# Designs tried in a protein design run: peptides against a protein of PDB entry 3C2G. Part 110

Target 1, 209 residues: chain A of PDB entry 3C2G
Amino acid sequence: IRTFDLLGLLLHDSDAIDGFVRSDGVGAITTVVQYPNNDLIRAGCKLLLQVSDAKALAKTPLENILPFLLRLIEIHPDDEVIYSGTGFLSNVVAHKQHVKDIAIRSNAIFLLHTIISKYPRLDELTDAPKRNRVCEIICNCLRTLNNFLMMWIPTPNGETKTAGPNEKQQVCKFIEIDILKKLMSCLSCEGMDTPGLLELRSTILRSFI

## One batch from the design tools (peptide; made by RFdiffusion4, then SolubleMPNN)

Design b2_p22_8_s2 (from b2_p22_8, 10 letters changed)
Fold by OpenDDE base, seed 4:
Structure b2_p22_8_s2 (fold): chain B 209 residues (1-209), chain A 22 residues (1-22)
Amino acid sequence: as target 1 above (209 residues)
Amino acid sequence: SSVVEKRLERVRKAGLEAAFFD
């Protein structure tokens, strides 16, 4: 944990972050967070989030990292871990088709659905810090999911992949009545990525039904 | 950047568990 704190202090600019990533820092963190210590896991995931937008990640193999992180998020009901993990995911999949593929193959779509489903509606959360954190998590999920969906949206200038039946089914879960109600109830919440939420709904309805 | 890389390398050389768990 102290090491993560120290590293966090050093990672204050983009060059330092890139250096850390180039030195297989992400792999190192993922190795460490396999240890069953909640504080360590929190610290590690936070550090992952901190470096998640590094340009050096484009050259970092994530085949072993992403599945592990996704599994970690799946089994760890810690808001901070989920926040950091979904934040990491949202950043690393951005503009990287290969990374999106890895995440999707690792059941990321369903995981995102599970995360959103497990949290209460934002309007039911009276504790502001909790509500804010959950809001951020949902926004991370939405950003990630929208990044996935763009893979399958036809563009005027290029052919897109077709979502497989399983992926399509997983995506369609987000328009099931219960989850849809939950998501739509968030539209008026302060801090919510309302455009992302509307984009998700629109994309699913247009392209996946 | 160099400082971070140097630190990380030291951590790796010292062993991940020992370095990250203390």
Scores: peptide ipSAE 0.023, ipTM 0.527, DockQ to the pose 0.028
Fold by OpenDDE base, seed 2:
Structure b2_p22_8_s2 (fold): chain B 209 residues (1-209), chain A 22 residues (1-22)
Amino acid sequence: as target 1 above (209 residues)
Amino acid sequence: SSVVEKRLERVRKAGLEAAFFD
């Protein structure tokens, strides 16, 4: 009943979305996705994506939520779940260092590498809808990674946090030959975040080698 | 991942997914 009430707040209005989030809507969705129903899981993740840019998320304790989402993404081969989940992740970590920290501690960097590695090359996908969805997933991953890297790149505003050795190692996995071949296969895909890909590569080479 | 899995299992055992129907 509570879940349905919370869903009723989502009227595609930013204030309504914030209201949903403040009412622990994200927690409710997290509970829903624990039910062994793929349709509910897919719907829940899609809803997460819809609220992922809400301002109210800045005040939401994600330490008890984000690891569950990451695990869900890890174990489900469903492209829709992966798309929604990575989209959510990319949005919630943006401009929120504490959320980035939670994600990184929950092995998000490695997970993103796994996701990219497991998908076939885009040029091997003949089904356009499938190819486009995979492309979008890769873009979500790239955006998330670039958001993570921002934490460790020196800025004019002062010294930034230094990435630990484990984080550096995980980041450097994205410039290994196999993953690079995969990422390069994305360049021909319409809608690919080519600037994001180039940014990732440039940042790794400049600051992590 | 192990810690996360244990927590997920606790959630399932507690039947917290039933909150969907509240």
Scores: peptide ipSAE 0.025, ipTM 0.578, DockQ to the pose 0.021; fails the geometry check
Fold by OpenDDE base, seed 5:
Structure b2_p22_8_s2 (fold): chain B 209 residues (1-209), chain A 22 residues (1-22)
Amino acid sequence: as target 1 above (209 residues)
Amino acid sequence: SSVVEKRLERVRKAGLEAAFFD
């Protein structure tokens, strides 16, 4: 635990972060968090989040790292792990189609649906810290989903990739009545990414139905 | 590798083992 805290202190600027990433720092963290300790896993995932927007990640192979992280999020029902993990995911897939492909092949769309589905409605959470954390998680999911969807949206320039039947099915799950009701109930909640939520719904309705 | 990268690599290697304990 102390090691991750120290690393966090050392990684205080973009150059240091990039140096860490180029030195396979992300791989190192993912190796460490395989140890069955919840506190260690939390700390490691938080550190991953801290370096998740590094420029050096564009040159970092994520073929083994990303599937592992997704699996970690899937099996650990911990708000802090889920927060950090979804935050990492949202950052690393941004503007990187090959990373999106890895995530999607690793069942990321379904995982994000599962995460949102399992959390209570925000208006049912009376504890402010808990509500805020859940809100942040949902926002991370929305940002990630919107990043996925943009790769299948037709553009005036060039040929667009077509979503496979499985991917389309997974995307359409987000407009099913139960999940839609939950998402719509979040519109009035403080801190919610309302534009992202509306973008998700609009994109699905326009391009996938 | 830059000086920073070399230093961070040393910290990483040394810290990996320690991370399993605290």
Scores: peptide ipSAE 0.027, ipTM 0.582, DockQ to the pose 0.028; fails the geometry check
Fold by OpenDDE base, seed 3:
Structure b2_p22_8_s2 (fold): chain B 209 residues (1-209), chain A 22 residues (1-22)
Amino acid sequence: as target 1 above (209 residues)
Amino acid sequence: SSVVEKRLERVRKAGLEAAFFD
């Protein structure tokens, strides 16, 4: 646990982060967090989040890592783990078609729906730190969804990938009124990625309307 | 059926519009 904390302190620049990733640091973390210790899992996932936007991840195979992380998020009722994991997911799928495909095949879309559905409405949370963390989690999920949906939006030029029937079914879960209300509630939270949420709203509208 | 799916999509779209524009 302390080792992960120390590593986090050392990974303070892009070169160090890339070096860590090139040395299979992501794989190492995912191996360690298989140990049934909640504090270790929290620390490991937080470290994953810290390196999740590394340029070197574009060359890192995630076929085994990503499904494991998704399962970890699914089974852990820990807001910190979910926050870090969804943040990692959001960052690694960005601008990477192959990673998006891995995530989708690993039931990521449905998982995101499940996570959002788990939490109450933000206005029902009186504890500000809890409310903010929940909002961040929902935002991470929705940002990830946006990245998926953008693959299937028709462009004036070029071929557009078409969502399969399973993907369509999974995506349709996000049109549920309760999910959409939670999206809108995030727009009312100070300090959130409002531009990103507005982009998602636009993407959803273009995808379904 | 295709008819059922089309109906569901209309409902979903209506819900989406209500959620974002109400």
Scores: peptide ipSAE 0.022, ipTM 0.501, DockQ to the pose 0.019

Design b2_p22_8_s3 (from b2_p22_8, 11 letters changed)
Fold by OpenDDE base, seed 1:
Structure b2_p22_8_s3 (fold): chain B 209 residues (1-209), chain A 22 residues (1-22)
Amino acid sequence: as target 1 above (209 residues)
Amino acid sequence: DEVVKKRLEEVKKAGLEAAFND
């Protein structure tokens, strides 16, 4: 744990972060978080989040890393792990088609729905730090989902992929009334990315409705 | 970066130690 903290201190600029990533730092951390130590897992996922927007990730194979991380997020109850993991996911899929494909094949859309579903409505959370953390998690999920859906929106000048029937069905789960009520509760949260939520709504409508 | 590589090895070692102790 202390080692992660020390390592984090060294990753203070983009060059250091890129150096870490080029040295298979992401793979190293994902190996470490396989061990049954909650504090270590939390620290490792936090470090992943810190490097998740590194330019060097564009050249990093994530085929073995992403499925594992997604599984970790799926089974781990810790909000800090979920926050870091969803933050990592949202950043690594951004502007990288091949990474989006890996995530989707690894059931990421369903996972995002599961994560949102497990949390109560934000208006039911009276503890401000907890509410804010949950809000951030949901924002990470929504941003990730939006990034996926953007692949299936026709552009005037380009070929677009078509969502498969399974993906379409999974996306439709986000339009269910219970999910919509939870998303509406997010709009009342100060930490909520309201523009992002509205963008996602627009993206869903353009893609599937 | 040699410093980063060294720290990565320390992280790996810490992970192994954690696995052994838990």
Scores: peptide ipSAE 0.026, ipTM 0.574, DockQ to the pose 0.026
Fold by OpenDDE base, seed 5:
Structure b2_p22_8_s3 (fold): chain B 209 residues (1-209), chain A 22 residues (1-22)
Amino acid sequence: as target 1 above (209 residues)
Amino acid sequence: DEVVKKRLEEVKKAGLEAAFND
């Protein structure tokens, strides 16, 4: 825990973060989070989130890292781990087709559905800190999903990838009535990324027409 | 996935080494 805190203090600017990433810092953290210590895992995932927007990640072989993190998020019940992990996922897939492909092959779409399904509706959460954290998790999931779906939207210029049958099946889970009701309930909740929800809605609709 | 398998073995090895050194 202390080591990650100290590392966080050293990562005070973009150059330091990039230097850490170039030195396989992400690989080092992912090694540490394999230990069965909840506090260590939480701290490591938080540090991953802090470096998740680093420019140097574009040159990092995430095929050796991302599947482990996705599995960790899948099996760990800790909201803080899920928050950090989904935040990391959202940032690392942004504008990187190769990383999106790795995530999708590692069942990321289904994982996002599982996470959203696990949590209650935001309006059912009376504890403000809990509600806020769940809101952030859902926003991370939605942003990530949107990033995936955008790959399959036809553009005027360039080749668009076609979603495979498995990917389409995974995406279809998000249009189930129970999920839709949950997402609709989020629109009235304070702190929700309403523009992001509306963007996702638009992207989903465009995916089916 | 062979890449995942390889990485898992590396992590296990590192974990065992750490356990003996701590």
Scores: peptide ipSAE 0.021, ipTM 0.488, DockQ to the pose 0.019
Fold by OpenDDE base, seed 4:
Structure b2_p22_8_s3 (fold): chain B 209 residues (1-209), chain A 22 residues (1-22)
Amino acid sequence: as target 1 above (209 residues)
Amino acid sequence: DEVVKKRLEEVKKAGLEAAFND
């Protein structure tokens, strides 16, 4: 844990972060968080989040990293781990088709649904720190989902991939009434990425027409 | 980068140590 903290202090600029990533830092963290230590897992995932926008990640194989992280998020109830993990996911899939494919094959869409489903509506959370963290988690999930769905929206100038039947089924879970109510409740919550929610709504609608 | 690499190795070592702890 202290080691992660010390390492985090060194990751103060983009060059340092890229250097860490080029040195297989992401793989190293992923190896470390395989051990059943909650504090270590939390610290490791936080560090992953810190480097998740690194330019060097575009050249980093994530085939072994991303599935593991997704599984970790799936089984770990810790909000901080989920926050960091979903944040990492949202950043690494952005503008990277290959990474999106890995995530989708690793059941990421279903995982996002599971995460959103397990949290109460934001308007039911009275504890501000908890509410804020849950809000951030949901935002990460929604941004990630939007990035996935955008792959299947026809563009005038590009070949659009078609979602497989499994992916379509997973996406359909987000239009379930309970999920929709939860998402709609987010629109009135202060600090929520309302534009992002509206974008996702638009993307979902476009995906089903 | 060298300092980061050194700390990365420390992280790896710490992970290995954690593997042997309950």
Scores: peptide ipSAE 0.026, ipTM 0.598, DockQ to the pose 0.027
Fold by OpenDDE base, seed 3:
Structure b2_p22_8_s3 (fold): chain B 209 residues (1-209), chain A 22 residues (1-22)
Amino acid sequence: as target 1 above (209 residues)
Amino acid sequence: DEVVKKRLEEVKKAGLEAAFND
């Protein structure tokens, strides 16, 4: 645990982060967090979040790493692990079609729905630190979902990929009334990415009407 | 780079130790 903290202190600039990633640092962390130690898992996922926007990740195979991380955040109830994991997911899928495909094949869309469904409405959370962490998790989920849906938006020029029937069914869960009410309740909450939520709403509508 | 590699080995060692102590 202390070792992860010390390692985190070394990741103070872009060159150090890229050097860590090129040295298979992501694979090393994902191997270590397979041990059944909650503190180790939390620290490892936080470290993954710290390197999740590294330039060197564009050349890193994620076929084995990403499905493992998705499974980890699915089964682990810890808000800090979910925060770090959804943050990692949001950053690694950004501008990377092949990574989006890996995530989608690993049931990421349904996982995002599961995470959002787990948490109460933000206006029902009285503890400010808890509310803020949940808000950040929801924002990570929404940004990730928007990045997935944008792949299927028709453009004036060129061929667009179409969502398969399974992906379409998974996305349709986000327009269920209970989920919509929860998402709409976020618009009145301080700290919520309101522009991002409105963008997602527009993207959902454009994808299915 | 060498410092990072050393710390990565320490992380791996700490992970193994944690697995035996749980």
Scores: peptide ipSAE 0.025, ipTM 0.567, DockQ to the pose 0.025

Design b2_p22_8_s4 (from b2_p22_8, 12 letters changed)
Fold by OpenDDE base, seed 3:
Structure b2_p22_8_s4 (fold): chain B 209 residues (1-209), chain A 22 residues (1-22)
Amino acid sequence: as target 1 above (209 residues)
Amino acid sequence: DEVVEERLKRVREAGLRSAFYD
């Protein structure tokens, strides 16, 4: 815990973050969070989230790292770990086609649906901090989905990647009434990225029309 | 990787124990 806290304090600017990433910092964290210490895992995943928008990630090989993180998110019971992990995923796939491809091959679409589905409806959560954290997790998942869906929307230039049949089937699960209700509930939460959620709604509609 | 999966199993168990005592 102390080591990650110290590292977090040292990451004050974008150059420091990029330097950490170029020095295989993400790989180092990935190694550390494999130890059965929940506090260490929380701290490590939080650090991942902090560096998740680093420019250096575009040049980082993620073929081994990303599948591991997806598995960690899948199996870990701690909402803080899930929050950090889904946040990392959302940021790391942004504007990086090759990273999106790795995530999709690692069953990320299905995982996103699983994560959203395991949480109760937001209106059933009376504890505000818990409700907000759940909302943030759902938003991270939906933002990630939006990044995937945008790859398959036809552009005026006519060159669009076509989703495979499995991907299409997995995407169809997000138009389930339960998922749509959770999306709408997130739109009502204060401090959330409402414009981003509205964009996702539009993207979903365009994907099915 | 089987080694990684075994580690993840232990990680999950540790997380569950932590949640129980919280």
Scores: peptide ipSAE 0.457, ipTM 0.898, DockQ to the pose 0.023
Fold by OpenDDE base, seed 2:
Structure b2_p22_8_s4 (fold): chain B 209 residues (1-209), chain A 22 residues (1-22)
Amino acid sequence: as target 1 above (209 residues)
Amino acid sequence: DEVVEERLKRVREAGLRSAFYD
């Protein structure tokens, strides 16, 4: 825990962060957070979030790390862990096709749906800190999903990958009425990327149904 | 990986226990 705190304090420089990542820092964290210590897990996942935009991640093998993290955020009850984990996921898949592929192959799309589905509507959360955290988690999920979807959206060059039938099916789950209701509850949430949410919905409706 | 899943199980349990003290 103290080590993570120290690292968090020191990792304010992009070069330092990259150095940490190149030194298999992400792998080290994922090893540490496998111990049944919630404080350690929180700290570790927070550190993951802190380094999640490191350029060095593009060269980091994530074949074992990412599936583990996905399972962690699937099963862990702590919103702070979920927040950090989904934040990491959203950042790490950005602009990295190979990472997106790993995540998708590891059932990430369905997981995102599961995470959103497990939380109540934001308007049902009376505790502001809790509501805000849940909102942030949902935002992370939606950002991640958007990063996946962009792979299948035609580029100006006319090139695009085709989503497989399983992926299409998983994406279509986000336009089901129950999840839509939850997502709609996010539109008024402070900090919610409302335009992004609407864009995401439009993308799904136009390209995946 | 069964070993990892077992670890995750313990992690989840620890998280659940901690939730009672928050």
Scores: peptide ipSAE 0.446, ipTM 0.896, DockQ to the pose 0.023
Fold by OpenDDE base, seed 5:
Structure b2_p22_8_s4 (fold): chain B 209 residues (1-209), chain A 22 residues (1-22)
Amino acid sequence: as target 1 above (209 residues)
Amino acid sequence: DEVVEERLKRVREAGLRSAFYD
């Protein structure tokens, strides 16, 4: 555990982070978080979040790593693990079509809906730290969804990828009133990425036109 | 992968225990 903390402190430089990733650091963490130790899992997932925007990830094979992490955040009860995992997911899929494809094949769209649905409405949470963490998790999920939806928005030349029938059905679940209310409630939370949430709202509207 | 699923089961159980004692 202290090792992960030390690594986190050392990995403040982008070149150091890239070196870690090129040395199969993400694979190593993925192996470590399979041990039934919650403190170790928290630390490992936090470290994943810290390296999630590394440019070296574009050259890293994620075919085995990403499906595992998706299963981990599906089954784990700890909000800190979910926060780190969804944050990692949102960052790693950004600007990487091949990673988006891996995530979608691994049922990521449905998983995002499941995660958002399991949390109560923010107005039902009286503890501010808990409410803020839940809001961040929801925002991570919605940002990831935005990255997926943008693939299927028609470009001015009229050419775009087409979502499969299953993906379309799963996306439709996000226009449920409960999901929309949670999106709107996140807009009122202090310190949240309001511009990003507004962008998602726009993307959702464009996706259904 | 059955081995991975068994590991995930143990991970989930450990997480639940931790949540109970926190």
Scores: peptide ipSAE 0.454, ipTM 0.898, DockQ to the pose 0.023
Fold by OpenDDE base, seed 1:
Structure b2_p22_8_s4 (fold): chain B 209 residues (1-209), chain A 22 residues (1-22)
Amino acid sequence: as target 1 above (209 residues)
Amino acid sequence: DEVVEERLKRVREAGLRSAFYD
């Protein structure tokens, strides 16, 4: 725990973060969070989130790492772990087609739906810290979904990839009324990525037209 | 990977225990 805290304190600039990532730091964290220590797992996932936007990740093999992290956030009960993990996922797939492909093959779309579905409506949460954390998790999931959907939106100038039938079916689950209500609830939360959520709404609509 | 899945099982169990004591 203290080791991860120390690492977090040392990673104040992009160069240090890139250096850590190039030294297989993500792999190292992934190894550490496999030990049955919740505090260690929390700290490790938080560190993953901190390095999740590193440029060096574009050159990092994630074929083994990403599927593991997806399974971790699928099975772990701790909101802090889920927050960090979904945040990592959202950032790591951004602008990286290869990483998106790995995530999708690893059932990420369905997982995002599962995560959103397991939380209550935000208006049912009276504890502000809990409500905010849940909102952040949902936003991370929705941002990730947006990154996936953008691959399948027809552009005037380019070849658009088509979603497979399974992917389409999984995406269709996000138009469920419960999911839509949670999306709308997130839009009402202060400090959230409202432009990103609005973009997702637009993307969803375009995906079904 | 069966080894990884077994580890994840233990991780989940540890997380659940922690949630009950927090």
Scores: peptide ipSAE 0.447, ipTM 0.896, DockQ to the pose 0.023

## One batch from the design tools (peptide; made by RFdiffusion4, then SolubleMPNN)

Design b2_p23_1_s1 (from b2_p23_1, 13 letters changed)
Fold by OpenDDE base, seed 5:
Parts: sequence; structure tokens; C-alpha cells
Structure b2_p23_1_s1 (fold): chain B 209 residues (1-209), chain A 23 residues (1-23)
Amino acid sequence: as target 1 above (209 residues)
Amino acid sequence: MERQRKAREEIDKDIDEFLKKAE
């Protein structure tokens, strides 16, 4: 725990972060967080988030890391773990087709739906810190989802990959009434990625149905 | 307030377009 906290404090510049990543720091974190210690898991996931935008990650194989992280956030009810994990995911999939593919194959779309669905409506959360954290989690999910959808949106002159039937089905779950109610509740939340929310819905409605 | 209103209107528009397409 203390070690991860200290590492986080030391990784303030891009060169240090890249150095850590090049030294298989991400792999080291994932090795440590496999132990059933909640504090350790929190600290490790937070550290993952801190290095998630590192340039060196573009050269780091994530085939084992992403499935592990996705499973971790699936089974762990901790908001801090989910926040950090979804934050990591959103950053690493950005502009990286290969990473998106790994995440999608690992059932990330469905998982993100589950994450959003499990939380109460934001307008029902009176505790500001809790509401803000949930809002941030949802924003991470939205960013990730929009990044996924970019692979499949028709472009007039571009080579566009078609979503498989399973992926299409999973994407379409985000227009169902229950999830819609949850997403609509986000509109009143300060700090919500409203453009991302609109983009997600619009893209689904226009391109997937 | 205004952003929320606009967002709601955009969502409603998307819903309407969806419904129209489904008809």
C-alpha cells in the first residue's frame, strides 16, 4: 500500500511514467493487485490510472492486463476501484484499435452497461462526494463506449469495420428504458460529460439500429 | 440549467428520430 502511494507521488513527469511503464510497471501492479487486499487493490488501481496515459503504453502488450482489470472491476463493488479501473480503460483504448479489440473481446461493453446500471439515479444521491464519484465513473464509461463506437460508425469515404452481431446487441442495450432513465438522471449532475452522453445515444440511434 | 435543457432537447430529438425510423 505505502509503496504504491509512494510510487504515485514520484511519477509526476512523463519521462518518469514512461520509464516505469517500460520497466513493466503495469505488469507489476497487476501482479500485486491480485492479492485479496482491498486497500492494495485500491492503491494499485489508482496507480494504474495515473500511468494510463503514458506514451510507453502504446508499446506495452495489454492482452493479459485488460482482461484482468475488467474482471477486477466486475467483481469488486468498490467505487474507487471502479473509478480507477474505468479511468484506466478509457485512457488506454483511446486511439488504439488493438486495445479496443482486446477490451471488446473481454466483454467490456456489457460490463460498462452493468456498471452504469448498478448505480442509483444521480438525482437520488444526496451525498455530494458519492454523487461526484459516480458521475466520474459514468463519464469514464461514456468515454470508453464512444471510443468503441468510433470503430463502427459509417464514414462516407472511409473503411469502416462492421460490428459483429453480439457487439451490436450489446451496444443497443444502451438505448433500453432502464439504462435511459439512469443516463437521463446524469443531465442534472455538474461535471457530467453531457456531450459524451449525447454522442453515445446519437451514435447508437443513427448507426446501430 | 441551459446546458441541461439543451441536452434534454437533443436527446428528445434523437428519440423522435429513432421512433420515426422505426415506423
Scores: peptide ipSAE 0.020, ipTM 0.526, DockQ to the pose 0.048
Fold by OpenDDE base, seed 2:
Structure b2_p23_1_s1 (fold): chain B 209 residues (1-209), chain A 23 residues (1-23)
Amino acid sequence: as target 1 above (209 residues)
Amino acid sequence: MERQRKAREEIDKDIDEFLKKAE
């Protein structure tokens, strides 16, 4: 825990972050967080988030890392872990088709649906810090989902990948009534990514039904 | 408040359009 905190303080510039990533720092963190210590897992995931936008990640194999992280998020009912993990996911999939494919094959779409579905409605959360954290998690999920969906949106050039039947089914779960009610409840949150929510809805309705 | 209202209206519109297509 202390080591991760100290390391985080040292990663204050892009060069240091890239250096850490090039030295398989992400792999090192994922190895450490395999130990059943919640504080260690929190600290490790937070550090992952801190380095998640590093340029060096474009050259880092994530085939083993992403499935592990997704599983970690799935099994740990910890807001800080989920926040950091979904934040990491949203950043690493951005503009990287290969990484998106890994995440999708690892059931990321369904996982994101599960995350959103399990949290209470934001308007039911009276504790402001909790509400804000949940809002941030939902925003991370939305950003990730929109990044996935863009792979299957027809481009003006007519070249697009077609979503498989399983992916299409998973995407369509986000227009079911229960999840819609949940997502609508997010509109009351000041920090909500409303444009991202609207983009998700629009894309699904336009291209997936 | 106004932004939230507009967003809500847009979502409601999308839902309505979806329901119409499903009929």
Scores: peptide ipSAE 0.015, ipTM 0.476, DockQ to the pose 0.044
Fold by OpenDDE base, seed 4:
Structure b2_p23_1_s1 (fold): chain B 209 residues (1-209), chain A 23 residues (1-23)
Amino acid sequence: as target 1 above (209 residues)
Amino acid sequence: MERQRKAREEIDKDIDEFLKKAE
């Protein structure tokens, strides 16, 4: 914990972060968070989040890292782990089709659905810090999902990949009544990525139904 | 199918109402 905290404090500039990533820092973190210590896992995931936008990650193989992280956030109900994990995911998949593919193959779409579904309605959360954290998590999920969907959205100028039947089915889960009600409950919440939410819905309705 | 359609329509109405209020 202290080591990760200290490391996080040292990683304030992009060059240091890139250096850490180039030195397989992400792999090192993922190794460490395999230990069943919640504090360590939390700290490690936070550090992952901190380095998740590093340029050096483009050269880092994520084939082993992403599935592990996804599993980690699946099995840990800790908001901080989920926040950090979904934040990491959202950042690493951005503009990286290869990374999106890895995540999708690792059942990320369904996982994100599960995450959103498991949280209470934001309007039912009276504790502001908790509500804010959950809001951020949902925003991370939405951003990630929208990034995934972009792979399958027909663009005027390009050949778009077609979503497989499984992916389509997973995507369509986000327009089911229960999840829609959940997502709708988020619209009025401060800090919610309302545009992202609307984009997700619109994209699904337009392209996946 | 019909129940799902109705639910979607309700949600869409809610969204529309929300968007109208946000204007």
Scores: peptide ipSAE 0.022, ipTM 0.609, DockQ to the pose 0.027; fails the geometry check
Fold by OpenDDE base, seed 1:
Structure b2_p23_1_s1 (fold): chain B 209 residues (1-209), chain A 23 residues (1-23)
Amino acid sequence: as target 1 above (209 residues)
Amino acid sequence: MERQRKAREEIDKDIDEFLKKAE
């Protein structure tokens, strides 16, 4: 815990972050957080989030890291772990098709649906810190999902990858009436990525139905 | 307030369209 906190303090410079990532720092964190300690897992995931936008990640193989992180998010109901993990995911998949593919193969779409579905309606959360954290998690999920969908949206040049049947089915889960009602509750949250929410549902309705 | 209202109206419209397609 202390080690991750200290390391986080040192990783405030982009060059230092890139150096850490190039030295397999992400792999090191994922190894350490395999120890069943909630505080350690929280600290490690937070550190992952801190380095998740590093340029050096473009050259880092994530084939073993992403499946592990997704599994960690799946089995730990901890909001801080989920926040950090979904934040990491949203950053690493941005503009990286190969990373999106790894995440999708690792059942990320379904997992993100599960995450959104398990939380109460945001308008029913009276505890402001909890509501804000859940709001941030939902925003991370929305950003990630929109990044996935971009792979399958027809471009003016006519080049589009077709979503597989399983992926299409998983995506269509986000237009079911119950999940839409849940997502509507997010509109009341200050700081919600409302454009991202609108983009998600619109894209699904236009391109996946 | 106004942005949230508009967003809700858009969602309602999308839901209606979805339901019509599902019929």
Scores: peptide ipSAE 0.022, ipTM 0.548, DockQ to the pose 0.041

